# Peptides against a protein of PDB entry 2FGR, part 2

Target 1, 331 residues: chain A of PDB entry 2FGR
Amino acid sequence: SSVTLFGIVDTNVAYVNKDAAGDSRYGLGTSGASTSRLGLRGTEDLGGGLKAGFWLEGEIFGDDGNASGFNFKRRSTVSLSGNFGEVRLGRDLVPTSQKLTSYDLFSATGIGPFMGFRNWAAGQGADDNGIRANNLISYYTPNFGGFNAGFGYAFDEKQTIGTADSVGRYIGGYVAYDNGPLSASLGLAQQKTAVGGLATDRDEITLGASYNFGVAKLSGLLQQTKFKRDIGGDIKTNSYMLGASAPVGGVGEVKLQYALYDQKAIDSKAHQITLGYVHNLSKRTALYGNLAFLKNKDASTLGLQAKGVYAGGVQAGESQTGVQVGIRHAF

## One batch from the design tools (peptide; aimed at target 1 V3 T4 L5 R41)

Design b1_p8_3_s1 (made by RFdiffusion4, then SolubleMPNN; from b1_p8_3, 3 letters changed)
Fold by OpenDDE base, seed 2:
Structure b1_p8_3_s1 (fold): chain B 331 residues (1-331), chain A 8 residues (1-8)
Amino acid sequence: as target 1 above (331 residues)
Amino acid sequence: ELTVSWSS
């Protein structure tokens, strides 16, 4: 048996040129290259190829020393694993986000990531961005000749918001092919929530693929989210992403990623383009810089996610520029 | 990472 203490402290200086009032914001931010975290995990060999496991992980906010407290909302699972794969009980990434976010070259972190996994419709559920779930049971298959899959179900436990009585229920999964330089996946999910106090289904379909050419990697995502409402029509967003990364000089990595968010309910688009660079000082320590541009059209008000500095929206039709320069240290 | 291991 073993127990491992692990973590990352990632802190940056960040700037965005516009907030909701049209003013600039700058300061010390968190989690620009990787999400800062503290965790404990371990396994017990039960014999015959069967293992028990636990995983407890929470986010760290280096800029304020976790002034709002510490929890294990990133992951709090107990598991059994073996030749059959792995079963997990507890809060975790839902299978769809765990797999499909892997195609984001910015790892769903900082000002450059794919932002499709979002609460697009002012959903009132706690996890209406489709990333994690409470009360979750997950199953992951082994990799068989490249083919693999994951499935999950989260209990609503009769949570009610307004007239909605199944808030928090999740069902979803993915199928994938991972072999050598190629990865491709299809994910489907439905989550029960509420919008304006009325029952709403959040449906999500995501296709992802990547290919590593050695000298460079290409990655792409196609996603549709629908908040299906009884009154007012569906809130639909089509999100697209294409990115490339390449090693530089053996110690660095450059990334370029473009995303388009077609927000159908407001007939408005947003364009995001990000240039990133990571410089490894060691196996555990890196310097990094991100430069992101977000162009909103028409009624779109999306903002870059400079965590710890400014993560809100901008005025309709406005563009935003963001910069992060920071240190990532893993232990 | 800090890992502690024991026989089980």
Scores: peptide ipSAE 0.148, ipTM 0.840, DockQ to the pose 0.876
OpenDDE base, seeds 1, 3, 4, 5: peptide ipSAE 0.127, 0.057, 0.054, 0.138; ipTM 0.838, 0.778, 0.777, 0.831; seeds 4, 5 fail the geometry check

Design b1_p8_3_s2 (made by RFdiffusion4, then SolubleMPNN; from b1_p8_3, 5 letters changed)
Fold by OpenDDE base, seed 5:
Structure b1_p8_3_s2 (fold): chain B 331 residues (1-331), chain A 8 residues (1-8)
Amino acid sequence: as target 1 above (331 residues)
Amino acid sequence: ELVVSWTN
C-alpha cells in the first residue's frame, strides 16, 4: 500500500479596475493558474486486479494562511477500482464538471476560466454552480478504444430550504471519446435546489471538444444551464467558449480564450477574453501572467474571479479589466 | 510529492 502527500501553492499579485462601486482593487490573491491545494491519497492492492483507494484534498489560501480554516471540500472519497472501472463514495467533482471543465484552458481557475459552471439564479443550495456535490456516488468506466463515461448520484438526505425538500440531489453523467489528439464529450445533469425558498431544478447540458495539433491546441465548450422555477419563469444561460494554447520556446505556454455568456432571463450578454502566459522555471515551479477583459452589456453584472482580491460583480453594463502575475509551485 | 510505502 502507499500514501502520497501532494499540493500546489499558487499566489499572485492581482488587479481589477472596477468593483461594484466602480473602484479599483489590488492585492495578493490565490489560485491564478491552478487552484492551491493540499492533499493525501493512497491505494491498496487487494489482489486480482482490485484496488482500494482514498483521496482527501482541500484548498489552500496562501494570502491569509487559511484563516477561515482547512477542510477536504475539494475531494473526500474512498474508492474501489479494477478492470470494471472505478466506484467512488464521497464529496467530489460531479462527473459532468470533472470531464467538461477539462476543456477549459485556464483550468477552471483565476480570471480567465470558463465561468459557465455557475449559480446563475441565486440558488440557495451549497453547490448550485454544478461543480461538486456532497453525498456522491460516482462510477467511471475504463477507456474502451477511446470511449469512456462517468455517472453520478448525490443523495439529498431530505435537506430542506423553504418548501423545497430534496435540495442537493444530483443525477448526471457524461459520455466521451478520448483518443490521441482528440477529446470530445457530452454531459447532462440535473440538480435539485431552491430559489426564493421554492423548489428549483438546475438542468445542465454541456458539449466539449479539443484537438491537439502539436503546435497548438484548440478547445471549445457549449453549455446551457437552466434553473426551472415554479414561480417567476426559467433562468436560462447559454455559454460558449473557444480557446487556443501553444507551447513557446520549450519552457512556456501561451493561452487565448474567449467566452460568451448569453443570460436569457435578463436578455443580456457578457463577453470574456483572456490572454495568459505560463513560464516554467522547472517541472514543479512556474511564473505566470493573465490579462482578462470582461464586457458586460445591458443588465449583465459579471465580474472576473480574482480570488483573494475581488470576485464580486460590477455595475450593470460595465466592463472590467483584470491582471494576475504570480508563482505556482507544486510539491 | 512525498510517497510513503510499507510492507509488513
Scores: peptide ipSAE 0.065, ipTM 0.782, DockQ to the pose 0.771
OpenDDE base, seeds 1, 2, 3, 4: peptide ipSAE 0.033, 0.061, 0.036, 0.036; ipTM 0.699, 0.791, 0.528, 0.710; seed 2 fails the geometry check

Design b1_p8_3_s3 (made by RFdiffusion4, then SolubleMPNN; from b1_p8_3, 6 letters changed)
Fold by OpenDDE base, seed 1:
Structure b1_p8_3_s3 (fold): chain B 331 residues (1-331), chain A 8 residues (1-8)
Amino acid sequence: as target 1 above (331 residues)
Amino acid sequence: EIVTSWTS
């Protein structure tokens, strides 16, 4: 058997020119290039091609030393794997987010990532962004000539909010084709939640694809989220993303990504464009910089996620510019 | 990924 200690400390100086009051914010932020984390994982060979595994991972906040505590909310799984694939028990990325966020060239963190995996409707469930789930059972197939899939179910355990029952139940999965330079996936998911104390289904469909041309990589996402309330109209958002990345000089990577969030319930759009650069000082350590511009139209109030500095919204129809410059160290 | 590991 083996045990691996691993982690990332990613801390930056960040600036956004507008908060909810229209004022600038700046300071020390975290997780601009990769999510800062501390984890333990290991495997045991059980023979016959069967392995047991565990994975415990929590987020690190370097700016305040985890003042709010440390937990394993990123992942806390035990698993069995073999020729049949892998079964996981425990809190984890849900299969849909695990696969479809892989097309985000900004690694689902910092001020540049695709923000479609979001709680668009003031859902009252803890994981209404569709990223992770408690009480999760997941299954991932092997890769069959490129084809692969993942499925998950999370128990609600009779959690209630207001008049809503079954809160926290998740069912979802993806099918994918991963072969050489090409990746393409389709994900479907439904979560039970509550909005305003009323039962609501969070339905999600996501298409993703990428192609690595060697000199550059292109990646794209198409997503629809729909909060279907038992009482009241649907809250629907269509999100789109297109990105490109390219290696620079053998030690760097430049990334450019655009996203559009068409928020149907408020008939408002937001446009996000981000330029990023990572400079590898070593295999462990990198410097990075991100420059992001978020343009809200009409009633849209989206804000860039400068974690540790400001991750709230802005005034309706306002634009926001953000910068992160930081150090990422892996151990 | 850079890791620190041991066998138990």
Scores: peptide ipSAE 0.035, ipTM 0.758, DockQ to the pose 0.288
OpenDDE base, seeds 2, 3, 4, 5: peptide ipSAE 0.034, 0.031, 0.015, 0.024; ipTM 0.743, 0.694, 0.463, 0.701; seed 2 fails the geometry check

Design b1_p8_3_s4 (made by RFdiffusion4, then SolubleMPNN; from b1_p8_3, 5 letters changed)
Fold by OpenDDE base, seed 2:
Structure b1_p8_3_s4 (fold): chain B 331 residues (1-331), chain A 8 residues (1-8)
Amino acid sequence: as target 1 above (331 residues)
Amino acid sequence: ELVVSWES
């Protein structure tokens, strides 16, 4: 038997020119290029092509040394895998986010990522951003000539908020085609939550695609998130993303990504554009820089996610510029 | 990555 210890420490100096009061924020932040993490994993060959596995992974906060503690909320799974695919039990990325965030050229991390996977409606559930779930069972198929799929169900365990009694229930999945330079996926999910103490369904549909041209990669996302409420009307957001990346000189990668968030409930849009560069000093160590611009229109108050420095909103209709410069080290 | 192995 074997156990692998692994991790990433990613720490940066970050700056945003506006917070909720209109003031600048700057300091030492975390997870600008990759999410900092510490994990343990292992597999056991059971014979006949069957394997058992475990995966325990938690986030590291280098700026404060994990002052709020350490947990395995990133992933805590036990698995069986074989020719049939893989079954996972435990907290993890839900299948829809696991697959569809792969088209985000910023890997759902730092100030540049696609922000569509979000709690758009002040949902009261713990994971109303649609990224992870507790009490999750997941199944992933093998790849059959490019075609693959994933499915998941999370138990609510009768969690109650207000009059909502099924909070945390998730059902979702994706179908995909992954072959050579081409990837394309469709994801559907529904999560039960509460808004204002009332039962609400978070419905999500996401389309993603990418193509690697060798000299550059193009990637895109189309997403609709709808919090369906019995009273007060639906809270709907349409999110769009288009990005390109290219290797630079054999030691680096440049990325450019644009996103549009059309927030229908407040009839307001936000535009995000991010330029990123990663410079590999070695296989395990890199320097990186991100430059992001977020323009809010009308009632939109979105903010860039400079984790460890400032991740809150801005005043309605204000623009925000963010910078991260940091070191990523993997072990 | 650090790999630690044992038999049980």
Scores: peptide ipSAE 0.064, ipTM 0.803, DockQ to the pose 0.662
OpenDDE base, seeds 1, 3, 4, 5: peptide ipSAE 0.058, 0.035, 0.035, 0.060; ipTM 0.788, 0.731, 0.727, 0.784; seed 4 fails the geometry check

Design b1_p8_4 (made by RFdiffusion4)
Pose (drawn by RFdiffusion4):
Structure b1_p8_4 (pose): chain A 331 residues (1-331), chain P 8 residues (1-8)
Amino acid sequence: as target 1 above (331 residues)
Amino acid sequence: ALTYSWTP
């Protein structure tokens, strides 16, 4: 049995060459290499291989001292685990995002990550990016011979927005194979939401795979996200990503990731290339840099996510360049 | 990290 207080402070200087008005922005931001967080977790041995666990974790914003207030929105769970796997109750990553975001070489944070888990249709739900859910129950199997799976159901509790009376419902899961060097997963999910006050399903299918050769790792993601309005119409986005990472000179790591976002509703594509470097001063402390280029075509207005500096959109069809340089310290 | 542990 044990109890652990833990966290990460990841703070950076960041710059984007344009915002929604076309002006550059620079400043002190956060979470460029790993999401800054503070948390408390524990595991209690109940005997017979059965364990009880808890986990409370919230995001830290070092640039403003969590000015909007601290919370445990990253994870707030209690669980039982054993030879049967693990059951968790509480807000957390949904199984689809928990497993599939592991294929993103930029840890789903900073200006370099895969942007597929986002609210493409301006859905009105609390978590229309498909990442986390309130009122979540999840089951995770053991890994037998490499095969493993996860399932989750989040209750809507009759949250109503317009014609949608089940906003926030999540049903989803994944199947996967993980043997160390090789990993592959297929995730499928549906959320209930509303767009402009009209009931809408958020359907998501995601495939991810990676192989770690030791001298380098190759990783990729494919995703279709479809917001399907009950009365008709849909906003569909296909997202693609291929990346590679390699250790450099013991202590160092280089990462490169290319992504494409095909936004069918506006018949427009955006392409992104991101180069990253991590230099470890210790197991707990790293300096890092990220350089990203995002090219929007046609009506696309996507922007790089320089958290704490600028994470809004850009003018239609504009290209945007961004940089983050910072320090990550885990504790 | 800060951790405390025991045996039940």

Design b1_p8_4_s1 (made by RFdiffusion4, then SolubleMPNN; from b1_p8_4, 5 letters changed)
Fold by OpenDDE base, seed 3:
Structure b1_p8_4_s1 (fold): chain B 331 residues (1-331), chain A 8 residues (1-8)
Amino acid sequence: as target 1 above (331 residues)
Amino acid sequence: EIVFSWVP
């Protein structure tokens, strides 16, 4: 059997021009181009085309040396794989996020990513952003002439918050077509949570597509998230994304991405536009810069995720500008 | 035997 140690250290200087008080924030942040991580993984050939696997991965916070500790909350799985595909047991990305975040040209990281995978309703569950789940069983099919799928179920284990009795239950999956330059996917998920101590269903539908023209890649997302509350009506957000990336000079990549978040419960929109550049110094080391603009309208209070510096909201109707410049090193 | 491989 083999065991591989791997990781990424990504640290940046970041600035945002507004916090919740209207003041600027700046300092040393983490995970601007890729999430900083430390992991262990391995596989064992069991014969007959069957393999066992494990994966343990945690986030690294390089700015403070993991002052709050280290854990394997990014992924902690054991798996069996073969001609039938892969079955995973343990905390991981849920199948819907694993597939549909692949269309985000900012890789769900830094100040530029698609922010649709979010807790839109002050949900009290630990993973109400729809990204990961505890107690997860996942299955991923092989690719059959382009067609592939993934399914997942997470046990609630009778976890309660207030009067909600099934907190943390997840059911979801995607279907996809991945062939040559084309990728397209449809994802559906439901997660049980609580809002204000009351049972709430987080329903999500996401459509993603990308096409690689060789000289450039286009990518798009359409998402609807609904927090269905017993009292007070649904909290619905429609999120849209369109992005383009292109190689530059054989050693760089430029990315431009726009997103719109139509927050129906407050009748308010937010517009995000991000320009990013990555410069590869080697296969393992890169410099990067991100410039993001977030325009909140009306009652919208969204903030850019300058991790390690400021990731909170802003005042209603305020615009925020963010910058990150950093180093990413992989090992 | 556990082979530790450092893969970049």
Scores: peptide ipSAE 0.061, ipTM 0.722, DockQ to the pose 0.140
OpenDDE base, seeds 1, 2, 4, 5: peptide ipSAE 0.169, 0.176, 0.053, 0.152; ipTM 0.833, 0.827, 0.650, 0.807; seeds 1, 2, 5 fail the geometry check

Design b1_p8_4_s2 (made by RFdiffusion4, then SolubleMPNN; from b1_p8_4, 5 letters changed)
Fold by OpenDDE base, seed 3:
Structure b1_p8_4_s2 (fold): chain B 331 residues (1-331), chain A 8 residues (1-8)
Amino acid sequence: as target 1 above (331 residues)
Amino acid sequence: EVVVSWVP
């Protein structure tokens, strides 16, 4: 049997001009271009086209040396794969996030990503951002002439919060077409959670598409997230993203992405625009810079996710500017 | 065997 050890260390200097008090924050941050990680993986050929696999992956925090500890919360799966596709058992990206975050040109990382995969409602579940789940079974089809799909179910195991008795249950999936320069996908998910100790359904629908023109790539997302509450009404957010990327001089990549978050429960919008640059020093090492601007209107309090420096909100209606400059190294 | 390798 073979075991591969792998990882990424990504550390940056970050600045945001406003926190929740209206003050600036700056320091050493983590995971600005790629999430820092340490992982182990392997495969075994069982014959007849059947393979077993395992994957164990945890986040690294280079600024504090993992002071809060290390875990495999990024992925902890065992799998079987073959001509039928792949079945995975264990904590992972849910199928909807695994597919639909692929259209985010910032790869759901740093101050520039699409922030639609979020806990919009102060949900009390551990994974109410719709990104990962515990107790997950996932299935991914092969690619059939471009068509592919993924499905997942996570057990609640009778986990309770307040009066909610199904917390952590997930059901979801996507259908996609991936052929040459074109990718398009539709994802649907429901997660059971609690808000204020009351049972709440987190419903999500996401449409993504991208096209690679060779000289540039365009990408887009349309998402609706809805926390359905029996008392107090629904918390609905419509999120939109449009991005472009282009190679620069054979060693660089420039990215520009815009997102709009229409937060219906507070009648408030937030606008995000991010410019990113990655400079490859090698196949494994890159320098990067991100510049992001987030404009909150009315009651909106969204903040940029400068992990390791400041990832909280701002005052209602305030704008936030963020900068990250860092090194990414893969091993 | 343990292989230390870069994973893209």
Scores: peptide ipSAE 0.039, ipTM 0.684, DockQ to the pose 0.154
OpenDDE base, seeds 1, 2, 4, 5: peptide ipSAE 0.066, 0.074, 0.031, 0.015; ipTM 0.793, 0.793, 0.600, 0.518; seeds 1, 2 fail the geometry check

Design b1_p8_4_s3 (made by RFdiffusion4, then SolubleMPNN; from b1_p8_4, 4 letters changed)
Fold by OpenDDE base, seed 4:
Structure b1_p8_4_s3 (fold): chain B 331 residues (1-331), chain A 8 residues (1-8)
Amino acid sequence: as target 1 above (331 residues)
Amino acid sequence: EVTLSWVP
């Protein structure tokens, strides 16, 4: 049996040149290279190859010392694992996000990440970004010659918003092939939510792949998210990502990632390009810098996610430039 | 040993 205390404190100085008013924002932000976190995890050997586990993890906001409080909303699971794989009970990443966001070279945080896992439709559910779910049961297979899968179901518990009566229900999963330098995955999910107080299905399909050439890694994502409303047209977004990373001088990593968000409901595109550098001072401590450019076209109002400084939208058709320079420390 | 794995 073991219990491990672990965490990451990632804090940066961040700047964006435009907010919703067209003004610049700057200050101390969090989670620019990795999401800041504090967690407890442990395992118990039950014999016969069976293990019990727990995992409790919350986000840390180093800029304000968690002024809004601390919780275990990142993960709060109890698990059984063995030769059959792993069953998890509790709030966690949904299987689709857990696998398919792994192709994001910016670790789904800061100003550079793939932003496809988003609430594209002003969904009224708490997790309409498709990243996590409450009341979740998950199952993950072992890896069989590279092949693996994950499945999940989240109970809505009769949560209602307006006339929607199944808000928070999730069903989804992925199939993957992970072998040596190659990773490829297909994910499918449906989440029930509400938009304007009306029942809405959030359907998601995501294809991801990466290949590590040793000298560089390539990674890509293709995603469609569709909010199917009972009344009104579908809100569909096609998101694309292509990224490359390479080790630099044995102590650093450079990353370049492009994403396109084709927002069909408003017939508008957004283009994101991000250059990142991580300089490892040790195995646990790194300096980093991110430079991101987000170009909105037409009615698009997307903003870079400079957490702790500004994560809102911009004016329609406006471009936003963001910078983060920070320290990541793991323990 | 604390291994950093990617978790969003």
Scores: peptide ipSAE 0.060, ipTM 0.672, DockQ to the pose 0.053
OpenDDE base, seeds 1, 2, 3, 5: peptide ipSAE 0.177, 0.186, 0.060, 0.038; ipTM 0.835, 0.838, 0.680, 0.564; seeds 1, 2 fail the geometry check

Design b1_p8_4_s4 (made by RFdiffusion4, then SolubleMPNN; from b1_p8_4, 4 letters changed)
Fold by OpenDDE base, seed 1:
Parts: structure tokens; C-alpha cells; sequence
Structure b1_p8_4_s4 (fold): chain B 331 residues (1-331), chain A 8 residues (1-8)
């Protein structure tokens, strides 16, 4: 039997030109190219094509040495896998986010990622961004002729917030086609939460596609997130992303990604454009740089996610520029 | 990645 210890330490110097007060922020940030992590995983062959597995993974914050502690909130699963696919028990990425974030050329981290997987409505649930869930059971099919799917259910365990009695319940899944250079997916999810102490459904639909032309990759996302409140109007956001990446000189990758967030409840748009470069010093160590511009219109207050430096909003209608330059080291 | 094995 074996256990694999693995991790990434990703730390950067980051700058944003505006915070909520209109002031600049700068310092050491984390997870600019990949989320910094420490994990343990292993598998046991049970015979007959059946395997048991475990996966424990937590986030690392290199700037403060995990001053707020360490946990396995990234993933804490036990699994069975075989010719039938994989069943997972425990906290993980929900199937929809696991699949549909794969189209984000910035790997759902730093100042460049698609920010559609968000709590758009001040939802009071811990995972109202639609990324992970507690008490999760997931099933993933094998890939059969390119077709694959994933499904998940998370128990609410009668968690209450205000008058909401099913907070944290998740149901969702995706269907996909992954064959050679082509990937395409449709994801659907519903999560029970609360907004202002009132029961709310977070409904999500996401379409993703990518194509690898060899010389470049194109990737796109279309998403609608809707917080349906039992009392009050819906809070709807339509999010769009288009990105391109290309290898540079066999040791580098350049990435360009645009996203639009059409926030219907405030009739306001935000535009994000990010240029990224990764320079591989080895298979495990890279230098990287990200340059992002976020333009808020009207009542939009979105901020770039410079983790460890500033991840808050800006004043309504303000634009924000962000830079990250860092080292990613995998072990 | 570091692989720790306790059984052959």
C-alpha cells in the first residue's frame, strides 16, 4: 500500500490599483497560477477491477503560514472506483464546478479566472458560490466514446438559517463529450440556501466548450446563475467567457481571457480581461505573471481576486487593474 | 509528489 503526499506552493507579489476606498493595495499574495495546496491520497486494489481510494486536500497560504489553520476543505473523500466509474463520499468540488471550471484557462484561481461561480446574492450558505459542498455523494461515469457524466447530491442535514430549513442541499450534474481536441459540457445544479434569512434556491446552468488546435486552444463558458427567493424577485447573473492559450517556445504558455458578468438585479455589467504568462523552469517549478483589467459599469462593484492582498469589491462603476508576479512550485 | 510505501 502507498500514500502519495503532494502539494503546490504558489506565492506572488500582487498589486491592485483600487480597493473599496479607491486606494491601491500591494503585497504578497497566494495562488496566482494554481491554488496552493497540501494533500494526501492513496488507492487500494480490492481485486476484480474494484479500487478503494481516499483524498485529503487543504489550501496552503504561504504568505502567513496558514495563520487561520489548516483543514481538508478542498477535498476530503473516500471512494470506490472500477469499470462502473467512481463513487465519492465527502466534501469535494461539486460535479458541475469540477467539470465546468476545466474550461477556465486560469484554473479558477488568481486575478484572471472566470468568476461566474460566485455568491451573487449575499447567500448565507457557506458554499453559495456553487464550487464545493459538504455532505456530498458524487458519481462519475467512465468515458465511453467521448461521453461522460457526473452527478452529485449533498445533504442539508436540516441546517437552518432564518426560516430556511434545507440550507446546503445540493443536487446537480453534467453531461460531457471529451474526444481528442474537443471538449463540450452542460451542467445543471440547484442549491438550497438563504438570503436575508429567507429560503432561496441557487439555480445554475453552465455550458462549456474548448478546442485544441495544437498551436492554440480556444475555450468558452456560458452561465446563468439565479437566486430564486421565496419572497422577493430573482437575482440573476448571466456570465460569459472566451479565452485563448498558446504554447511559447516549448517552455512557456500565454493566455488571454475575457469575461462578461451581466448582473440583472442591478442592471449592471462588469468586463474582465486578463493576460497571463507561465514560464516553466522545470516540470515542477514555474514563474508566472498575470495582468488583469476589470471594468465595472453602473452599480457593479466587482473586484479581482488577488488572494492574500485584496479580494474585496470596488466602488460602483470603478475600474480595477491587477498584477501578479510569482513562483509556483509543485512537489 | 512523494510516494510513501509501507508494504512491498
Amino acid sequence: as target 1 above (331 residues)
Amino acid sequence: EIVVSWTP
Scores: peptide ipSAE 0.223, ipTM 0.839, DockQ to the pose 0.690
OpenDDE base, seeds 2, 3, 4, 5: peptide ipSAE 0.202, 0.066, 0.020, 0.198; ipTM 0.843, 0.759, 0.538, 0.831; seeds 2, 5 fail the geometry check

Design b1_p8_5 (made by RFdiffusion4)
Pose (drawn by RFdiffusion4):
Structure b1_p8_5 (pose): chain A 331 residues (1-331), chain P 8 residues (1-8)
Amino acid sequence: as target 1 above (331 residues)
Amino acid sequence: SFTYSWTP
């Protein structure tokens, strides 16, 4: 049995060459290499291989001292685990995002990550990016011979927005194979939401795979996200990503990731290339840099996510360049 | 990190 207080402070200077008005922005931001966080967790051995766990974790914003207030919105769970796997109750990453985001070489944070888990249709639910859910129950199997799976159900509790009376419901899961060097997963999920006050399903299918050759690792993601309005109409986005990472000179790591976002509702594509470097001063402390270029075509207005500096959109069809340089300290 | 542990 044990109890652990832990966290990460990841703070950076960041710059984007344009915002929604076309002006550059620079400043002190956060979470460029790993999401800054503070948390408590524990595991209690109940005997016979059965364990009880808890986990409370919230995001830290070092640039403003969590000015909007600290919370445990990253994860707030209690669980039982054993030879049967693990059952968790509470807000957390849904199984589809927990497993599939592991294929993103930029740890789903900073200006370089895969942007597929986002609210493409301006859905009105609390978590229309498909990442986390309130009122979540999840089951995770053991890994037998490489095969593993996860399932989750989040209750809507009759949350109503317009014609949607089940906003926030999540049903989803994944199947996967993980043997160390090779990993592959297929995730499928549906959420209930509303767009402009009209009931809408958020359907998501995601495939991810990676192989770690030791000298380098190759990783990729494919995703279709469809917001399907009950009365008709849809906003569909296909997202693609391929990336590679390699250790450099013991202590160092280089990462490169290319992504494409095909936004069918506006018949427009955006392309992104991101180069990253991590230099470890210790197992707990790293300096890092990220350089990203995002090219919007036609009506696309996607922007790089320089958290704490600028994470809004840009003018239609504009290209945007961003940089982050910072320090990550885990504790 | 800080961690405290025991045997039940």

